Peptides against a protein of PDB entry 6RGO. Designs and how they scored, part 8

Target 1, 392 residues: chain A of PDB entry 6RGO
Amino acid sequence: MALKLLGFNQDATCFSVISSNKGVTIYNCDPFGKCFELEKSTSNDEELDFLVEMLFSTSLIAVVDKTIGASKRKKLKIVNTKRKATICELTFPHEIMDVIMNRKIICVVLKSDQIFVYDISCMKLLRTIDVRGEKLKSTSKFRNSEAVGDIGVRVSLSTDNNSILCYSSYSKSDKENAPLNDIVVFDALKCIQINVLPAVHQSNIVCIACSPDGMLMATASEKGTIIRVFKTIDTENDEPILVNEFRRGSRPSRISEMKFNHDNTLLACVGESDTIHIFALPVTTTEADANEDDTLQQSSHSLSSSINGLQYISKGLANRFGKIIVSKIPTQSQQRHVAYIKIPENAKYRIGFPKDTTNTIHICGEDGNYLVYSIPRNEVGPCTLVKSNTFD

## One batch from the design tools (peptide)

Design b1_p9_2_s2 (made by RFdiffusion4, then SolubleMPNN; from b1_p9_2, 5 letters changed)
Fold by OpenDDE base, seed 2:
Structure b1_p9_2_s2 (fold): chain B 392 residues (1-392), chain A 9 residues (1-9)
Amino acid sequence: as target 1 above (392 residues)
Amino acid sequence: SINDLLKEE
């Protein structure tokens, strides 16, 4: 059967898949098993396509039927999985490209490069962000450049209640084909823009991850060779703070998903390559005042000692056109993965970090494998398989 | 209601 992965929920307690024969199935990770099934609404042999976002372990899901020919591509349904009932239905002017949510906010991304921000509790529209309209205010010509292929606005939302929304925006350039290489950081609750990171890559951003607390973001371009990690809110002299620059590989390969673990110590990435890469982030030890209490010298030789963060305050090369270009960290200071998982060639995988075990990663494949890996702490190497399950 | 589901853990 052809499986299509929808992904994990925010805490990796569940994952969603499309089965060509059944429709949408949600699996629980532990204990492993089916927890919800949404039957195929059409008898047609059309390839099923859905968006399904689950709110943690709750009975709340957002569903979009994206199946070809379906008038439903513009409809968001909020469904109670326990009651098998639609609670809310919204219709949008354009096709829904993405849906993301937390306990406060739901964001709906349209093919028009619009982001609709709702208070999830009442489904009140808080903001419409028009990413094209912001471009058109800077660029005089209404070229409806139909986004050629998979290039569109990318979004990520913090899983916490602060509801930090990161989205890709068009660069302020007089060029008709300005790339989606700026990042806007938006407080989705207050509906205010809090930061703008200009030209974080040379090409369109195709993947964004926000940390659970919303303090960090990771970005990858169409090249997928370099991942950059920035602070979301904090700035230094009104300039973006680049925390890390990771090298995924030397060969171009699309990154489809990135995720932080729950303590911001790890960043994982997956995509078209045969390898899931896991990168270590510098643990910002807040120097909590070491009050003297004598207790146990467990030698946490934390990996902190070798990751003496070269604070390359990369002085923004103000190019002649006043654009802050995030200067590339020298290739010698680009960190590689600390861990990896080999996956089958051409298999699409999704990743999730469980909340309770910061050194564990959940992965699932369109090959019908759900796998739990342990991440090595003290060495660079392969992850160890801890648990495996199969699904259909 | 949606509010009832938002109270689930």
Scores: peptide ipSAE 0.489, ipTM 0.952, DockQ to the pose 0.638
Fold by OpenDDE base, seed 1:
Structure b1_p9_2_s2 (fold): chain B 392 residues (1-392), chain A 9 residues (1-9)
Amino acid sequence: as target 1 above (392 residues)
Amino acid sequence: SINDLLKEE
């Protein structure tokens, strides 16, 4: 049967899939099993397309039916899974491209490059963000976005209550073809822009991940060869702080998803390649707790020595045109993965990090595999398969 | 209410 992956929830306790014959199914990870099904409303052999976002292990899901007609693609349903009942329905002026949520906020991304920010508790609209800004007020030319595929506004939201929203924005170039290569950091609760990172890549940003606490973000471009990690809120001399630059590979390959683990020590990425890559982030030991455990330091030095050589080249060359060029980390200091998982070629996979086990990763595939891997701590190598289940 | 669904089960 053809499966389409929707992904994991925020804490990787559940994942969602589309089955061509059944509709939407949500699986619980532990104990493994079906926890919810949304039946197909139509007998037609039409390819099913849905957006489904689950709120942690709650009975709340957001659903968009993208299968049938332009009208349904503009409707967001909030569903109680336990009652199998729609509790709220919203209609938008344009097709819904993405939906993200946490315990406080729902963000709805439209094909118009608008982000609608809602208070989840009452579904009150807090803000409409127009990412194209005032440039669209003068030039009513809708880019014929029919022919330019997957290039749109990308978003990521912190899973905590601070609700840090990171989104891709158009660079301030006067060119009609400005790339989506800026990042805006936004406090979704206060509705305040808190930071702007200009030109973080040379091409459009296609993937963004926010850390669970909202303190870090990862970005990847259409090339998918380099992943950059930045601080979201903190700046040095009004300049963005680049924390890490990771090399996924030398060959261009799209990254579809990135995730931080719950303690910000790992970043995973998945996409069109046969490999899930896991990168180690430098642990910012606050100097205070460094005093007691002096004895175990000797064995960790081999992996940490490659991390400590990241001189903060915070020297943004402000070029004469006010473009902050994020200083590229020299190619020799670009970190590689510390761990990896091999996946079947042409199988789409999704990734999630469980909250309670920071060295464990959950993955699921359109091949019908749900897999749990252990991540090696002290060596560079393959992850170890711990648990395997199948779904249909 | 939506608030009743914000609890993990």
Scores: peptide ipSAE 0.150, ipTM 0.870, DockQ to the pose 0.676
Fold by OpenDDE base, seed 5:
Structure b1_p9_2_s2 (fold): chain B 392 residues (1-392), chain A 9 residues (1-9)
Amino acid sequence: as target 1 above (392 residues)
Amino acid sequence: SINDLLKEE
């Protein structure tokens, strides 16, 4: 049967899939098993397409039927999985491209480059963000930029209650074809823009991940060769703080998903390549003044891997057109993965980090595999398979 | 209600 992966929930306790014969299925990760099914409403041989956003392990899901006809693609359904009942239905002026939520906020991304921000508790509209309207204020020409294919507004939302929304925006340029290579950081609760990161890549941003706490953001462009990690809120001299630059590979490859683990120590990425890459983030040890004197001489050979202090080369290369492009960290200072997982070629995988086990990663494939890996702590190498299950 | 589901862990 053809499976299509929808993804993990926020804490990797569940994942959702589309089965060609069954419709939408949600699996619980532990104990492993099917916990919900939304049956196919139509007998048509049309390829099933759905958006399903879960709210942790709760009975609340957001569903968009993208399979058939322009009318369904504009409808968001809030469903109670235990009751198999629609609680709320919203209709949008344009096709829904993405839905993201936490315990406070639902964000709905439209094909019109609009983001609708709702208070989840009452489904009240808090804000409509018009990413295109911001561009039109900067560019006098209404080009019908038909968003050709895969290029659209990307979003990520913090899983915490702070509800930090990161979204891709059009660079302020007099060029008719400004790329989606700016990031806006937005407080979704207060409806306030808190930061803008200009030109974080040379091409359109196709993947964004916000940390669970909203303090970090990872970005990847269409090239998928470099991943950049920024602080979301903090700035240095009104400039964006680049924390890390990771090299996924030398060859272009699409990144479909990135995720931080719960403690912001790891960043994973997956996409069209045969490899899931896991990168280590520098732990900001707050030196807690643990003055406690306890003399135990355990001669643990601290392999002081001299993480030579990445001098923050804040030198924004102002190109001749006033575009602050984030200075490329020299290729020698680009960090590689610390761990990896090999996956079948051409199999789409999704990733999730469980909350309670920061050194484990959950993955699921369109091949029908759900896999749990242990991430090595002290060595660079492959992850170890700990648990495997199959689904259909 | 939605509020009842938001109280689920």
Scores: peptide ipSAE 0.509, ipTM 0.953, DockQ to the pose 0.639
Fold by OpenDDE base, seed 4:
Structure b1_p9_2_s2 (fold): chain B 392 residues (1-392), chain A 9 residues (1-9)
Amino acid sequence: as target 1 above (392 residues)
Amino acid sequence: SINDLLKEE
């Protein structure tokens, strides 16, 4: 029986799968079991293709049936799982490529490189972002790039109510084939662009993760060798802040998904490799909690070693080649994973971080395994399997 | 309403 994974919900309390014989099934993680089934609309042996996005542990799902005909691929259904009823249906001008949501916002990504932003509470359209139209304003040549394979606008949304939307955009370079290597940070509630991170990679961005609070974002290109973590809102001297640069591997391998844990201490990535990698982020101590009054007069021996080695990097000529931002950021040493999980080489896996246990990761595979791992805190090593379940 | 679905169960 072929399974296709749709992924975890925002808090990893549920995951969604397509079963060739059953249609869509949603599983609850704890207690483990089926919580919803959507039967296939057709008796045909057609390969089932769906988008399903679940809103946390609510009875709200967004569904796109991509199995049959160009018309269905343009329809978003909002379904009440408890009532088994469609409560809203939207039709788009182009095929739906992705759907993401939180408690405030639904974003619908189209094959046209458009992002439709909706208020979830009333399904009011707040904004249409035209990533191609922005490219056209910056680049004189409209190439109708017909479907150049898997390259499209990538999106991630914060799971909090701030609703920070990160999306890939086309570089403003005069190149006819400008890559999707810029990132736009967008306030989805206010419908304003907050930040732009130009040329964060050399090639197209294929994976984006936003932190739950929207303060961090992770990016990976088609090469999937380096993951970069940026601040979303904050800038230093109008330049983007690179928080981390992680090395997943030496060989190119596509990253399909990345997730932050709930407290932004961990970033996990999964893809075509036999390994889920987990990276540690620096704990940003906000200076706010340091005001406890512990007056202990420990004599500040101010070893003022003034290594003022301000190397004047000369204002060399702004050559027209889109300078990768990362060349201006101090080269942090590429960090390795702190933890890993081995997975079957040919099995697609999805990842989720539960809210209540920051050192636990949920994973599910197209092999029919749902696995819960404990992440080591103080050592670099393999994750420990805590529990396992099977699904079909 | 959609608002009635925004409750976690």
Scores: peptide ipSAE 0.177, ipTM 0.882, DockQ to the pose 0.635

Design b1_p9_2_s3 (made by RFdiffusion4, then SolubleMPNN; from b1_p9_2, 3 letters changed)
Fold by OpenDDE base, seed 4:
Structure b1_p9_2_s3 (fold): chain B 392 residues (1-392), chain A 9 residues (1-9)
Amino acid sequence: as target 1 above (392 residues)
Amino acid sequence: SINDLLEDV
């Protein structure tokens, strides 16, 4: 049977799949088994297409049936899985491309490059973000660029209650074909833009991951060779803080998903390659205020050395050419993976990190495998398979 | 309500 993976929930306790014969199935990871099924509404041999976003281990799912007709593709259903009942139904002006949520917020991404931000508790619209409208204000040309193919606004939302939304935006460059290579960081609760990371890649951003706490963001472009990790909120001299630059590979390969683990020590990526890569993030030692009052009086040797060399570099004419401030992303040493998982070629996989085990990763494949791997801590190498289950 | 689903963790 053709399986299509929808992915893990926010804590990797469940994953969802489309089965061509059954419709949507949600599996529990531990104990492994089916926890919910949504039957297909049609008897036709049409290729099933759904968006399903599950809210943690709750009975709340967001569902978009994309299988049949332009009308259904514009309809979001909020479903109680325990009651098998639709609680809310929303209809959008354009096709729904993505749905992401946490305990506070639902974000709905449209093919129009609009993001609708809702308070989950009451389904009140908090904000409509018009990523194209922002571009059109910066670039006077109304190009009806129908988004050619898979290029559209990408989003990621923190899984915490702070609800940090990261989304791709169009560069303010005067180029008619400005790429989706800016990132906006948005407080989805307060509906405030808190940061903008300009030109984080040279090409369109195709994958974004926000950390669970919303403090970090990972980005990948269409090339998928380099992953960049930034601070979301903090800036240094109004410039974006690049925390890490990772090299996935030398050959271009699309990254479909990235995830941080729950303590921000690991970043995993998966895509069209035969390898899931896991990267280590530097643990920011919060300087514990060890107020060790250790009174060691050691003498203040006053090495006063007066390096006076104020060379007057002359005030040469700053010619007004609008330097596209390509933010000089510091040339950090590109780090490699610390761990990896080999997956079958052409099998699509999804990844999730469980909360309770920071060195464990859950993966599921369109090959019908659900696999749990242990991540090596102190060595660079393959992950160890701990558990395997099959689904259909 | 939707809130009743948020408590059912």
Scores: peptide ipSAE 0.092, ipTM 0.820, DockQ to the pose 0.533
Fold by OpenDDE base, seed 5:
Structure b1_p9_2_s3 (fold): chain B 392 residues (1-392), chain A 9 residues (1-9)
Amino acid sequence: as target 1 above (392 residues)
Amino acid sequence: SINDLLEDV
């Protein structure tokens, strides 16, 4: 059967899939099993396409039917899964490209490069963000919709109540072909722009991940060779703080998803490659002034891994066009993965981090595998398979 | 309502 992965929820307690025969199915991770199904409304052999955003393990989902007809692609349905009932329906002027939510906010991304921000509690529109801006409305010939399928506004939302929204924006350029390589950090509750990170990559940003707390953001471009991690809110001398630069690989490969774990110690990435990569973030040791004198001689071999303090190379290279490009960390200072998972070649996988087990990762594949891996703590190497289940 | 689903969370 053809499966299409929709992904994990915010805490990796559930995942959603499209089955060609069943329509949308939601699985619970533990205990593993089917918990919801949205039946296929049409007998046609058309390829099913849906957006489904879950709100944790709750009975609230947001659904967009993208399968048939331009009218359905513009409709967001809020569904109660226990009642199998639509409780709210919103219609947009353009096709819905993405939907993201937390306990406070729903963000709806349109093909028009607009982000609609809603208060989830009442479905009141708080803000419409026009990423193209008013000046470009007159001159932007609709990029012919066929060839531009992959380049649009990308979004990520913090899973906490602070509701930090990170989105890709067009670099300030008088050129018609400005790349989507800026990031805007936005307080979705207050509807205030907090920060702007200019030219974080040389090409369009295709993947963004916000940390659960909204304090960190990971970005990847169309090349998918380098992942950059920034602070979202904090700045140094009004410049963006680059925390890490990770090398996924030397060959270009699309990154489809990135996730932070719940304590911001790990960043995972998945995409078109045969490998899920897991990177370690620097633990900010809060020096707890534990003055407790307790003389226990545990000869903990401090593996003084000289974490050579990554000197924050804040110096944006002003390229000849006055654009601040985030300085590339020297290739020698680019960190590799600390752990990895091998997946079948060309298999689409999605990733999730469970809340309670920060060194565990959940993955699911269009091959019908749901897999739980343990991440090694003290060594660089493969993850260990802990649980496996199959779904259809 | 949506609120009833948010209170059960």
Scores: peptide ipSAE 0.114, ipTM 0.838, DockQ to the pose 0.559
Fold by OpenDDE base, seed 1:
Structure b1_p9_2_s3 (fold): chain B 392 residues (1-392), chain A 9 residues (1-9)
Amino acid sequence: as target 1 above (392 residues)
Amino acid sequence: SINDLLEDV
């Protein structure tokens, strides 16, 4: 059977899949099993496509039927899974490309490069963000999106109540073909822009991850060779703070998903490659008061890989051309993964970090595997398989 | 309501 992965919920307690024969199925991770099923409404041999976003372990899901030929690609349904009932239906002017949510906010991304921000509690529209801006409204030649692949506005939302929204935006180039290589950081509750990171990559951004607390953001371009991690809110001399630059690989490969763990110590990425990469973030040791207690001398040679976060002081060369954030990080100081998982080359995988176990990662594949891995702490190496389940 | 679903965590 052809499976399509929709992904994990915010805390990796559930994941969603499309089965060509059954429709949408949601699985619980622990105990493993089906918790919800949305039956296929039509017997047609049409390739099913859906967006399904689940709100944590709640009975709330957002559903979009994206099936080709369906007049429903512009409709968002909010469904109660316990009652199997539609609570709310919204219709948009354009096709829905993405839906993200937390306990406060729903964001709906349209093919028009618009982001609709809603208060989840009442489904009130708080803001419409037009990423193309007013200058491009006159030249509404829809890029014939048939030939230019899956390049659109990318979004990520913090899972906390602060509701930090990160989205890709067009650079301020006078060129008709400006890349989606800027990032805007937006407070989705207050509906204010809080930061702008100009030209974080040379090409379009295709993947964004916000940390659960909204304090960090990871970005990857179409090349997928370099991942950059920035602070979202904090700036240094009105310039963006680059925290990390990670090398996924030397060969171009699309990154489909990135996620932070719940304590911001790990960043995972997955995509078209045979490998899930896990990177370590520098733990900001808050100087919690090291109270003086006992002298037990055990000489364990902890290989403290001194991740000296070189705070590169940006001397401001004020050249008039859009300041590409040239990573001042020498190519030799680009950090590699600390852990990895090998996956089948032809199977798409999704990733999730459970809240209660910061060194555990959940993965699921279009091959019908749900896998739980332990992440090594003290060594660079493969993750260890802890649990496996299959689904159809 | 949607609120009733937000409490069912």
Scores: peptide ipSAE 0.127, ipTM 0.845, DockQ to the pose 0.583
Fold by OpenDDE base, seed 2:
Structure b1_p9_2_s3 (fold): chain B 392 residues (1-392), chain A 9 residues (1-9)
Amino acid sequence: as target 1 above (392 residues)
Amino acid sequence: SINDLLEDV
């Protein structure tokens, strides 16, 4: 049967899949098993397509039926899984491209490059962000640049209550085809722009991940060779802070998903390549107050010592046009993965980090595998398979 | 209410 992965929820306690015969199925990760099903509403042999976002381990899901020919592509349904009832239905002027949520906010991304921000508690519209309208204010020419293919606004939302929204925006370049290579950081609760990271890649951004606390953001372009990690809120001399630059590979390959673990120590990426890459982030040791004398000499030769070589190359080369060019970290100082998982060629996988186990990653494949891996801490190498389950 | 759905199951 053709499976299509929808992904994990925010804490990787559940994942959702589309089965061509069954419709949408949600699986619980532990104990492993089917926890919800949304039956196929259409009798037609049309390829099922859905957006399904689950709110943590709650009974709340957001559902969009994206099946071809369905007038439902513009409809968001909020469903109570326990009652199997639609509790809210919203209709949008354009096709829904993405839906993201946390305990406070739902963001709905439209094909029009609009982001609708809702208070989840009452489904009140807080803000409409018009990413094209922001471009048009900078670029006088109304080109209906039909977004050619998969190029559209990308979004990520912090899983915490601070509700930091990161989205891709069009560069202020007078070029008719300005790339989606700027990032806007937005407080979704206060409805204020916090930060703008200009030209974080040379090409369109196709993947964004916000950290759970909203303090970090990872970005990847359509090339998918380099992943950049920035601070979201903090700036240095009104310039964006580049924390890390990771090299996924030398060959171009699309990254479909990135996620931070819950303590911001790891960043995973998955995509069209045969490899899930896991990168270590520098642990910002908050200077814990040095006062408590407790002599536990556990020689945790933490991998922290080798990462100290990231000199903050704060040398923003202001080009002649005053554009902040994120200084490319020299290729020799680009960090590689600390761990990896090999996946079948052409298998689409999704990733999730469980909250309680920072060195564990959940993955699921369109091959019907749900896999739990342990991430090595002290060595660079493959992850160890801890648990496996199959689904249909 | 939608608030009744914000509880973990």
Scores: peptide ipSAE 0.155, ipTM 0.871, DockQ to the pose 0.657

